Peptides against a protein of PDB entry 6B4E. Designs and how they scored, part 106

Target 1, 295 residues: chain A of PDB entry 6B4E
Amino acid sequence: TNFDKISKMFWHYKDKIAQIKQDIVLPIKKADVNVRNLLSRHKRKINPKFGQLTNSNQQLFKIQNELTQLINDTKGDSLAYHWILNFIAKAVVHQAETEVRVKPESALPLGKLTLYLLVQFPELQELFMARLVKKCPFVIGFTCEIDTEKGRQNMGWKRNNENKWEDNTSYDERMGGILSLFAIITRLQLPQEFITTTSHPFPIALSWHILARICNTPLNLITNTHFVILGSWWDAAAVQFLQAYGNQASKLLILIGEELTSRMAEKKYVGAARLRILLEAWQNNNMESFPEMSP

## One batch from the design tools (peptide; made by RFdiffusion4, then SolubleMPNN)

Design b2_p19_3_s2 (from b2_p19_3, 9 letters changed)
Fold by OpenDDE base, seed 1:
Formats: sequence, C-alpha cells, structure tokens
Structure b2_p19_3_s2 (fold): chain B 295 residues (1-295), chain A 19 residues (1-19)
Amino acid sequence: as target 1 above (295 residues)
Amino acid sequence: MEEELKKLLEELEKILESL
C-alpha cells in the first residue's frame, strides 16, 4: 500500500515535468519579444548567483535579496513568473549535481537559499519538487529496477550524446549531491521572518520517509547508489535528525547503518562500507555535521 | 506534530517487525 502511494507520487511529478514543458517552457518561445528579452536578461543575472554562495550568511542574505528583486520583476506576467521560477528550480538542482557532488558542505548555503525562495515564492515548491524527483527519485524514497532502459531513465540515469549511459561513479555522485541538498533543506529551520506565518514546505519528516522507504525497499532493488545517498544524507542531516526524533531516530539509523548493510554484505558495496564507517563513528561518539555558516 | 510522530513511530515499528 505504501509503495503504491510512492509510485503514484513519482508519476505525478513525471507528469508535472511534462506539463511544465507544455504550459511554461514552450509558450515562452512564442511570447512577446519584450517578455523574452526580459527573461533572457534575468536568466543571465540569476544563473551566476548560485555559484556566488559562500559560507557567509551576509553573502547569503545579499543573494537572497538580489534574487527576490529579480523574481518580483516578473510577477506582472504570470507566464514569465512561472518560467523564471522553473529556471531557478532547474538551476538549483544543477548546482547540486555539479558543485555539491564535489563539495557536500556547499549544500548548506545552497539549501538555505533554496528554502528561503521556496517560502517566499510558494509556486516554486511544485516546480522544484518535480525537478528533484525527475533527477533523483530517492528524494521521495522511490526505487525501481534498472535492468531496463526505462528503469534507468526513471531512476535519473543520463545518456551522453553518443547515447551511452553515464558511468556508475558519476551517477552515484550526482545522486549524492542532489540528496545532500534535499536533506539539508529538510533539516533547516525556517528563517525567523516566516516561523510564525508559514509551515516548513519540506520538513524533517521527509527525511524520515526517505530512510523508512529505503529500509522497506525489496533487497533485490537495493544498489550501491542507495548506500551512497544514505551516506550523503547522513553527513547532511543525521545530527539534526537525532535531535528531532531522539531514540526513534537512533533505531532507524541503526537499521540503515547496521541491519541494511549486513543484509547486503555479500555485494561488497563501497557505499555500504562507508555507511558502516559512519555508524561506527557515531557509536564512538564522533558524529559530525557540516560547519555552521559565518556571520 | 504529535499525530505525525505517532504515524512515524507506527511506520518504524512495522519496519522493525519486517526485518
């Protein structure tokens, strides 16, 4: 019953991606030249902002304000507004695929920026989630077989221009980067200005669902990637997860770190070995989190 | 939040029983 719900959710977002293409992306190509020019200018200004993030909260706030102004400039045209939000959703996920994959701690400033934008512009939420699920279905705990081309496509595998699948390492790293971003978002508190007026759009409970759904996934569908993304999640959110759910969180961490890895030991997955190391570090009272951002 | 936690706990128990 639970897996049927997850599958329905997965396909909902796949349909949403198709809808976005038809209702937002394609129509803009035929829009008024002034609108197209506006969006082109805004795209050029927005795209570099994600790479300008640092471990500084001051820099974060500056970028938040700049992006807010740029997005607000499009609100006069609903299609333009949705187009720019969809562009941002794509850009954020792309940043996770490229930067976060090589520097996981960069997920923190990116996650803070993204969470701010998700709250400030609620219409971004569905656009962002659809893009996340398309690129990394692990964010909702969805798994399917990858022995078929369709299965690989559904799980977010890419093909190059020669129609060759990406290598396993590249796929694992991309999935890890995207999931790190999502994990960070789920464990962040809302900015102070929103705490009393808005609910968290992607709360820590979604991290619980990721772990629980992976634990319930049929073992024949579990791959090295599952352990890689669990390790990425662990680095990003395990400390805050334990703070949120206490003893129950501990039980779930033991399930993924000990029980799931033990059941798959014969496969000798590198990701599983890393996850066991993380578990052992925790057992030795050496669980680490990303450093907090500077003022 | 309390109801949500209850649901999460129930889910955890089901997982634990299935292992």
Scores: peptide ipSAE 0.034, ipTM 0.723, DockQ to the pose 0.127
Fold by OpenDDE base, seed 2:
Formats: C-alpha cells, sequence, structure tokens
Structure b2_p19_3_s2 (fold): chain B 295 residues (1-295), chain A 19 residues (1-19)
C-alpha cells in the first residue's frame, strides 16, 4: 500500500470541496433570479425522493425517471446543472448518514439509485466522491491520527454548536452508514441499459482497496471505527466480493476478520467482536447478504 | 501490521491489477 498516494488522493478531494464552493456554490448566489428560483424548486422536489425509496425496483425506476427529468431541466445552464448535481451528491451522503446508519439494508435501493445517476450524469462522479471522502475518508482507505483537532476533522468528526465532539457511537454509525452505501455501489452491476456501453465508475476493486489499505494501516491508528466500517462493508458486499475474486477475496476476508481482529484483541473493540462473529458465520457457511429488491 | 501480512496484501493487489 502506497500511503503517499492515498494521502494525495485524500487531499485532492479536500481541495475539490473547496473548489466546488468557489466555482459552483458561491457563483450561483449571483446568478439570475430565474435560475435561483428554478434551483430552489428543484431542490424541494429532489430532496424527498431519497426518502421515498423502498425495497421495490418499480419504485426505484419511478424515482430514477423523476430525478432524471429534474436534472435534465437544468442542463441548459452549466452552472445550474453542476449545482443540482452537487446538491444530489450531498443529499445522497446525508441519506447514508441518517437512514442507512439505522437500516443498513436501505443502502441497496439508495446505492442502485446513486449508481444509475452516476452513470447517467458522469459529472456527478467527482462531486460525489469528494463528498464521500470529506465525510468518510475510509472510502479510500485513508486514516490519520485523531489525537488532534485537525486529525479528527480530517477523519470526518463533527462538532456541535457548543464545540463538543460527537460521541463515538454517533461517529461510528455515520461512518458505517456511508461506507455501507459505497460498498453497495462497488458491488452492484451496472443497470442493464449501460452494461455494454459504459464502464462501472466505482467498481468492486475499490472495495479491495478499502480492505487492503485498512489491513496495512499502522496498528496504532486502528480504532473501533475501522472494525465498525469493516463490518458494515461485510454486510453490504462480502458475498459479491467473494464471487468476484474467489480465493483471493477469501484471503483478504480472513486477514480482516481473523488477523486484524486478533492483533487488536487487547483493545476489546465492540466492532472487532462483531467482525469476528461475521467471520465465524462465514466459516460455518452462513454468510448473509441484503435481500434482493422486489420487482 | 506485520511485514508478512503487508507483503501478502501487496501481492494480492498486484494480482488484481493484472485482471
Amino acid sequence: as target 1 above (295 residues)
Amino acid sequence: MEEELKKLLEELEKILESL
């Protein structure tokens, strides 16, 4: 694992967030009133759509079509188009932080929707990844120390209005939710209409990078959160990961489930205990996946 | 992590890059 490369990637996306603010968010405030009104209306129509997702493909397709129309309505103005995509990127990640954290299986319909949008609107890809990395650096396997304020900020920790850090449980759950979404996206097949014409924007190989990079992370930087997000990843993608890489996948799952947990046993991390349970379930031929969506 | 595990992961990554 080249940690310098990972760090460069991390900072690239941090810079991208700053660029988005400068080039998209701030300029729209000076845009024509008609454009601003259009975007306000679209924002209000788009935001509820993510909460309308169910375990139904029919409902998914309906929402996909509605969002596609709403986004297409903005294409006449490049700034408006990028602004609405940035809004969507933020909304999707927010949905992962709120809904997926409490109902991990909801990552499946959300991931399918997101993947569709990422393919249909390629400009969303960089906007989405930048938001993901800002909120959950684990998606690219980045880890730094959290003993400093800057370190915590880099790892996506939030402070409340009283300048108090969020509790560990809240942080762990948010990270788990975001990682679940990303894991789902990486293991999903492209929609049928795109399989022959488009490459997957965030393929299963990115899941490999997450696991491998975490395994290679210095042990002194490994926290309970690492095990929590590994468990979230496992629930979301382990079955499909094994299907994709076979014996090599098995080796990596053993490394995270057995070796990494064993190395950190002295810490008695709850997340590590859960990951060991997942490993044991797999060893007993009882690996579970999220249920498939209904027609 | 131990050097042995690190090496294994690097080998696996190389394999994946070849796919």
Scores: peptide ipSAE 0.026, ipTM 0.661, DockQ to the pose 0.372
Fold by OpenDDE base, seed 4:
Structure b2_p19_3_s2 (fold): chain B 295 residues (1-295), chain A 19 residues (1-19)
Amino acid sequence: as target 1 above (295 residues)
Amino acid sequence: MEEELKKLLEELEKILESL
């Protein structure tokens, strides 16, 4: 693991967030009133769509089509188009922080929708990844110290209106929700219409990097959150990960499930205990995946 | 992490890069 490379990636996306604010978000506030009105209407139509997802592929396809049309309506204005995509990126991550957090299996329909949009609108990819890294640096295997305010901020910790940090449970659950979504995206196949024409924007190799980078993270930086997100990843993608990389995947799963948890046993992390349970279930040939979506 | 485990991870990463 090259930690310098990971840090460069992290700061690249942090810079991208700043750039998005400067070049997309702020300029729209001063844009023509007709453009602002259009985007306001589209925002109102788009926002509820993510909550309308179910375990139905039919419903998914409906929403995909509706969103596609709404996004296409903005393509005539590059700024408006990028603003809508940035809004979608934010909305998807927000859905992961809220719904997926409490219902991890909801990551599957959300991930399918997101992957479709990422392929259909390639400009969404950088916007989405920047938002993911800002909110959950674990998606690229980045970890820093959280003993400082800046460190906590970099790791996606939030403060409330009273400038108090969120509680550990809230942070862990949010990170787990976001990571679940990303994990799902990495293990999904491209929609049939894109398989022959497009490369997967966030392939299963990115899951490998998450696991490997966490395993290589200095132990003094490993927290309960690391184990929570590993557990979230496991539920979301372990089956498909094993299918993709076979014996090598198995070795890596043992490293996170057995070795990493053992190294941190003195901390008695709840997330680590859960990961041990997942490992044991796998060892007993009882590895579970999220249920497939209905027609 | 022990050096042996680190080496294993490095090996696995190299394998991944070759795929």
Scores: peptide ipSAE 0.027, ipTM 0.659, DockQ to the pose 0.417
Fold by OpenDDE base, seed 3:
Structure b2_p19_3_s2 (fold): chain B 295 residues (1-295), chain A 19 residues (1-19)
Amino acid sequence: as target 1 above (295 residues)
Amino acid sequence: MEEELKKLLEELEKILESL
């Protein structure tokens, strides 16, 4: 693992967030009133769509079509188009922070929708990845110290209006929700209409990088959150990961489930205990995945 | 992290890169 490369990647996306604000979000405030009104209406129509997802593929396809139409209505203005995609990127991550954190299996329909949009609208990919890295640096295997205010901010910790940090449980759950979504995206097959025409924008190899980079992280930087997100990843993608990489995948799962947890045993992390349970379930031939969606 | 684990991870990463 090249940590300098990971750090450069992290700061690239931090810079991208600043660029998005400067070049997309702020300029739209000075745009034509008709454009601003259009975007306001579209925002109001788009936002509830993510909450309308169910375990039904039929409902998913309906929402995909509705969102596609709404996004296409903005393509006549490049700034409006990029603004609406940035809004969607933010909304998807927010849905992961709020819904997926409490119902991890909801990552599947959300991930399918997101993957469809990422392929249908390629300009969403950079916007979405930047938002993911800002909110949950674990998606690229980045870790820094959280002993400083800047370190906590870099790792996606939030403060309330009273400048109080969020509690550890809230942070862990948010990170787990975001990571679940990303893990699902990496293990999903492309929609049938795209499978022969384009490559997967966030393939299963990115899951490998998450696990490997966490394993190579200095132990003094490993926290309970690392084990929580590994557990979230496991529920979301472990089965498909084993299918993709076979024996090499199994070695990496043993490294995170047994070796990493063992090295950190003195900390008595709750997330590590859960990950050990997941490992044991797998060893007993009882590895579970999220149920498939209905037609 | 122990050097043993580091070496194993490096090996696995090389395998992944070869796929």
Scores: peptide ipSAE 0.027, ipTM 0.657, DockQ to the pose 0.454

Design b2_p19_3_s3 (from b2_p19_3, 8 letters changed)
Fold by OpenDDE base, seed 5:
Structure b2_p19_3_s3 (fold): chain B 295 residues (1-295), chain A 19 residues (1-19)
Amino acid sequence: as target 1 above (295 residues)
Amino acid sequence: SEEELKKLLEELEEQLESL
């Protein structure tokens, strides 16, 4: 694992967030009143749609069509178009932090919607990845120390209005929610209409990178959160990961489930204990996946 | 691609050595 390369990627996306603020978010405040009014109306229509997802493909397709129309209405103005895509990127990640956090299986419809939008609107890809890396650096396998304020900020820790850090449980659950969404996206097939014309923007290989980079992370930087997000990834993608890479996938699952947990046994991390249970279930031929969506 | 798989395998080998 080239940690310098990972760090460069991390800072690239941190810079991208700053650029988005300066070039998209702030300029729109000075845009024509008609454009601002359009975006305000569209924002209000778009925001609730992510919470309207269910285990129904019919409902998913309805929401896809509605969002596609709303986004297309902005294409006549490049700034408005990029602003609405950035809003969508933020809204999707926020949904992962809130809904997927408490109901991991909700990552499946959200992931399907997100993947559709990423392919339909390619400019969303960089905006979405930048938001993911800002909120959950684990999506690219980045880890740093969290014993400093800057380190915690880099790892996506939040402070409240009283400048107090969020508690460990809240952070762990929030990271698990975001990573569940990303894991689902990496293991989904492209929609049938795109499979012959477009490459997958976030393929299953990115799941490999997450696992591999965590396994190579210095042990003194490994926390309970690492095991929590590995467990979230496992529930979301382990079955499909094994289907994709076969014996090589098995080796990597053993590395995270057995070897990494064993090396950190003295810490008695709750997340590590859960990951061990998932490994044992797999060894007993009882690996589970999220249920498929209804028609 | 075959080249992509080779790179992934190299990462796996590095992990086997580090763990």
Scores: peptide ipSAE 0.035, ipTM 0.734, DockQ to the pose 0.128; fails the geometry check
Fold by OpenDDE base, seed 1:
Structure b2_p19_3_s3 (fold): chain B 295 residues (1-295), chain A 19 residues (1-19)
Amino acid sequence: as target 1 above (295 residues)
Amino acid sequence: SEEELKKLLEELEEQLESL
């Protein structure tokens, strides 16, 4: 694992967030009143759509079409178009932090919607990744020390209005929710209409990188959160990961489930205990995946 | 791709060595 490369990638996306603020978010506040009004109306229509997702493919397709129309209405103004895509990127990640954290299986319809939008609107890809990395650096296998304020900020820890850090459970759950969404995206097939014309923007290989990079992370930087997000990834993508890489996938699952957990046994991490349970279930031919969506 | 698979295998080998 090349950790220098990972660090460069992390800081690239941090810079991208700053750029988005300067080049998209701030300028729109000074834009023509008609543009601002258009975006305000679209924001109000778009925001509820993510909460309207169910386990129904029919409902998914309806929402896809509605969002496509709303986004297309902004293409006449480049700044407006990029602003609405950035809004969507933020909204999707927020949905992962709030809904997916409490109902992991909701990552499937959200992931399908997100993947569709990422392919339909390629400019969303960089905006979405920047937001993901800012909120959950684990999506690229980045980790740093959290014994400093800057370290905690880099790892996506939030402060409340009293400048107090969020509790460990809240952080773990948020990271798990975001990673579940990303894991789902990596293991989904492209919609049928795009298979022959477009490459997958975030393929299953990115799941391999997450696991491999965590396994190679210095043990003194490994926390309970690492095991929590590995468990979230497992529920979201382990079955499809095994289908993609076969015996090599099995070796990597054993590495995270057995070897990494054993090396950290002295810490008695709850997340590690859960990951061992998932490994044992797999060894007993009882590996589960999220249920498929209905027609 | 074949090249991607090679990179993945190399990364796996590094893991097996480091753990």
Scores: peptide ipSAE 0.034, ipTM 0.734, DockQ to the pose 0.128; fails the geometry check
Fold by OpenDDE base, seed 3:
Structure b2_p19_3_s3 (fold): chain B 295 residues (1-295), chain A 19 residues (1-19)
Amino acid sequence: as target 1 above (295 residues)
Amino acid sequence: SEEELKKLLEELEEQLESL
């Protein structure tokens, strides 16, 4: 693992967030009143769509079509188009932080919707990845120390209005929710209409990078959160990961489930205990996946 | 791709040696 390369990638996306603010978010405040009114109406229509997702493919397709129309209405103005895509990127990540956090299986319909939008609107890809890395650096296998204020900020920790850090459980659950969404996206097949024309924007290889980079992370930087997000990844993608890489996938699952947990046993991390249970379930031929969506 | 798989395997091997 080249940690210098990962660090450069992390800071690239941090710079991209700053660029989005300067080039998209701030300029729209000075845009024509008609454009601002259009975007305000579209924002109000788009925001509830993510909460309308169910385990139904029919409902998913309805929402996909509605969002596609709303996004297409903005294409006549490049700034408006990029603004609405950035809004969607933020809204999807927010949905992962709130809904997927409490109901991990909701990552499947959200991931299918997100993957569709990422392929249908390629400009969303960079906006979405930048937002993911800002909120959950684990999606690229980045880790830094959290003993400093800057380190905590870099790892996506939030402060409340009283300038108090969020509790460890809240942070762990948010990171787990975001990583569940990303893991689902990496293991989903492209919609049938795109399979022959487009490559997958975030393929299953990115899941390999997450696992391998965490395993290569210096042990003094490994926290309970690392094990929590590995458990979230496991529930979301382990079955499909094994299907993709076979014996090599098995070796990596053993590394995270057995070797990494054993090396950190003295810390008695709750997340590590859960990951060990998932490993044991797999060894007993009881590996579970999220249920498939209904028609 | 085959090249991507080779890189992934190298990362796995490095990890196995370090653990």
Scores: peptide ipSAE 0.035, ipTM 0.735, DockQ to the pose 0.128; fails the geometry check
Fold by OpenDDE base, seed 4:
Structure b2_p19_3_s3 (fold): chain B 295 residues (1-295), chain A 19 residues (1-19)
Amino acid sequence: as target 1 above (295 residues)
Amino acid sequence: SEEELKKLLEELEEQLESL
């Protein structure tokens, strides 16, 4: 694992967030009133769509079509188009932080929708990845110290209005929710209409990188959150990961489930205990995946 | 050992790149 490369990638996306603010978000505030009104209307129409997802593919396709139309309506103005995509990127991540956090299986319909949008609107990819890395650096296997304010901020910790850090449980759950979404995206096949014409924007190899990079992370930087997000990843993608990489996947799953947990046993992390249970379930031929969506 | 684990992971990464 090249940690310098990972750090460069992390800061690339941090810079991208700053660039998005400067070049997309702030300019729209000064844009023509008609453009602002259009975007306000579209925002109001788009925002509830993510919460309207169910375990139904029919409902998914409906929402995909509706969002596609709404996004296409903005293409005549490049700034408006990028603004609406950035809004969508933020909304998707927010949905992961709130709904997927409490109902991990909801990552499947959300991930399918997101993957569709990422392929349909390629400009969304950098906007979405930047938002993911900002909120959950674990998606690229980045870890830094959290003993400083800047370190905590870099790792996606939030402060409340009283400048108090969120509690560990809240942070862990948010990270788990975001990571679940990303894991799902990496293990999904492209929609049939794109499979022959487009490469997967966030392929299963990115899941490999997450696991490998965490395993190579200095042990003094490993926290309960690492195990929580590994557990979230496991629920979301372990079955498909094994299908993709076979014996090599098995080795990596053993490394995270057995070796990494054993090395950190003295910490008695709850997340590590859960990951151990997932490993044991797999060893007993009882690895579960999220249920498939209905027609 | 930790070193052995790192080496294994590096080997796995190299193998992944070859797939």
Scores: peptide ipSAE 0.022, ipTM 0.641, DockQ to the pose 0.480

Design b2_p19_3_s4 (from b2_p19_3, 8 letters changed)
Fold by OpenDDE base, seed 4:
Structure b2_p19_3_s4 (fold): chain B 295 residues (1-295), chain A 19 residues (1-19)
Amino acid sequence: as target 1 above (295 residues)
Amino acid sequence: SEEELKKLLEELEKILESL
């Protein structure tokens, strides 16, 4: 694992967030009143759509079509188009932080919707990835120390209005929710209409990188959160990961489930205990995946 | 791609050697 490369990638997306603010978010505040009104209306229509997802593919397709039309309505103004995509990127990640964290299986419809939008609107890809890395650096396997305020900020820790850090459980759950969404996206097949024309924007190889990079992370930087997000990833993608890489996937799952947890046993991390349970379930031929969506 | 998979497997081997 080249940690210098990972760090460069991390800071690239941090810079991208700053750029988005400067080039998209701030300029739109000074845009024509008609453009601002259009975006306000579209924002109000788009925002509830992510919460309207169910286990139904029919409902998913309906929402996909509605969002596609709403986004296309903004294409007449490049700034408006990029603004609405950035809004969507933020909304999707927010949905992962709030809904997926408490209902992990909701990552499946959300991931399908997101993947569709990422392919349909390629400009969303960088906006979405930047938001993901900002909120959950684990998606690229980045880890730094959290002994400093800057380190905690870099790892996506939030402060409340009283300048107090969020509790560990809240942080772990948020990271787990975001990572669940990303894991789902990486293991989903492209919609049939795109398979022959487009490459997958966030393929299963990115899941490999997450696991491998965590395995190579210095042990002094490994926290309960690492095990929580690995457990979230496992629920979301382990079955499909095994299908993709076979015996090599098995080796990596054993590395995270047995070897990494054993090396950190002295810490008695709750997340590590859960990951061991998942490993044992797999060893007993009881590995489960999220149920497929209904028609 | 096959080349990408090969690279990933090489990375796995390095990880396994380091453990």
Scores: peptide ipSAE 0.036, ipTM 0.736, DockQ to the pose 0.126
Fold by OpenDDE base, seed 1:
Structure b2_p19_3_s4 (fold): chain B 295 residues (1-295), chain A 19 residues (1-19)
Amino acid sequence: as target 1 above (295 residues)
Amino acid sequence: SEEELKKLLEELEKILESL
């Protein structure tokens, strides 16, 4: 694992966030009143769609079509189009932080919707990845120290209105929710209409990189959060990961489930204990996946 | 791709050696 490259990638996306603010978000505040009104109306229509997802493919397809129409309405103005995509990127990540956090299986319909939008609107890809990395650097296997204010900020920790850091449980759950969404996206197949014409924008190989990079992370930087997000990843993607890489996947799952947890045993991390339970379930042929969506 | 798989396997080998 080349950690210098990972750091460069992390800062690339941090710079992208700053660029988005400068080139997309701020300019819209000074845009024509008609454009601002259009975007305000579309924002209000788009935002509730993510909460309307269910375990139904029929409902998913309905929402996909509605969002497609709303986004297409903005294509006449490049700035408006990029603004609405950035809004969607933020909204999807927010949904992961709030809903997926408490109901991990909701990552499946959200992931299917997100993957569809990423393929249908390629300009969403960089906007979405930048938002993911800002909120949850674990999606690219980035880790830094959290004993400093800057380190905590880089790792996506939030402060409240009183400048107090969020509690450890809240942070762990948010990171788990975001990582669950990303894991689902990496293991989903493209919709049938795109399989022959488009490559997967965030393929299963990105899941491999997450696991491998965490395994190679210096032990002094490993926290309970690392094990929590590995457990979230496991629930979301382990079955499909094994299908993709076979015996090599098995080796990597053993590395995170047995070897990494054993090396950190003295810390008595709750997340590590959960990951061991997942490993044991697999060893007993009881590995579970999220239920498939209904027609 | 085949090339991507090769890179992943090489990375796995490095991990196994470091543990």
Scores: peptide ipSAE 0.037, ipTM 0.741, DockQ to the pose 0.127
Fold by OpenDDE base, seed 2:
Structure b2_p19_3_s4 (fold): chain B 295 residues (1-295), chain A 19 residues (1-19)
Amino acid sequence: as target 1 above (295 residues)
Amino acid sequence: SEEELKKLLEELEKILESL
């Protein structure tokens, strides 16, 4: 693993967040009142759609169509178009932090919706990845020390209004929710209408990179959160990962489930204990995936 | 792609050797 390359990727997306603020968010505040009113109306219509997702494909398709129309209405103004896509990127990640956090299987409909939008609107891809990396650097396998304020900020830790760091459990759950969404996206097939014309924007290879980079992370930087997000990834994508890479996938799953957990046994991380349970379930031919959506 | 898979496998080998 080339950690210099990973660090460069991390800072690229951090810079992208700053660029988005300067070139998209701030300019809209000075835009024509009609444009601002349009975007305000669209924001109000778009925001509830993510919470309307269910385990129904019919409902998913309805929401896809509604969002597509709303986004297309902004294409007449490039700045408005990019603003609405950035809003969507933020809203999707927020949904992962809140809903997927408490109901991991909700990542499936959210992931399907997100993948559809990423293909329909390619400009969303960079906006979405920048938001993901800012909120959850684990999506690219980035890890730094969290003994400093800056280190915690880089790893996506939040402070409240009293300047107090969020609870460890809250952080772990948020990271797990975001990673579940990303894992689902990487293991989903493109919608049938795109399979022959478009490459997958975030393919299963990105899941490989997450696991491999964590395995190569210095042990002194490994925390309970690493095991929590690996468990979240496992629930979301392990079955499809094995289908994609076969024996090589098996080796990597054993590395994270057995070897990494064993090396960190002295820490007695709760997340590591859960990952061991997942490994044992797989070894007993009881690996499970999220249920498929209904018609 | 086949080339991408080859690179991933090389990465796996490096991980296995480092353990």
Scores: peptide ipSAE 0.036, ipTM 0.735, DockQ to the pose 0.126
Fold by OpenDDE base, seed 3:
Structure b2_p19_3_s4 (fold): chain B 295 residues (1-295), chain A 19 residues (1-19)
Amino acid sequence: as target 1 above (295 residues)
Amino acid sequence: SEEELKKLLEELEKILESL
């Protein structure tokens, strides 16, 4: 693992967030009133769609079509188009922070929708990844110290209006929700209409990088959150990960489930205990995956 | 050891890159 490369990638996306604000978000405030009105209407129509997802593929396809139409309506103005995609990127991550956090299996329909949009609208990919890295650096295997205010901010910790940090449970759950979504995206097949014409924008190899980079992280930087997100990843993608990489996947799962948890045993992390249970379930031939969506 | 784990992970990453 090249930590210098990971750090550079992290800061690249942090810079991208600043660039998005400067070049997309702020300029729209000065745009033509008709454009601003269009975007306001579209925002109001788009935002509820993510909460309308169910375990039904039929419902998913309906929402995909509705969102596609709404996004296409903005393509006549490049700035408006990029603004609406940035809005969608933010909304998807927010849905992961709120809904997936409390109902991990909801990551599957959300991930399918997101993957469809990422392929249908390629400009969404960089906007989405930048938002993911800002909110949950674990998606690229980045870790820094959290003993400083800046370190906590870099790792996606939030403060309330009273400048108080969120509690550890809230942070862990948010990170778990975001990582569940990302893990699902990495293990999903492309929609049938794209499978022969397009490469997967966030392939299963990115899951490998998450696991490997966390395992290579200096032990003094490993926290309960690392184990929580590994558990979230496990529920979301472990079955498909084993299918993709076979024996090598097995070795890496043993490294995170057995070796990493054992090395951190003195910390008595709750997330590590859960990950050990997941490992044991797998060893007993009882690895579970999210159920497939209905027609 | 920490060094042994690092080495193993580096080997696995090389394998993945070769696939």
Scores: peptide ipSAE 0.026, ipTM 0.655, DockQ to the pose 0.467

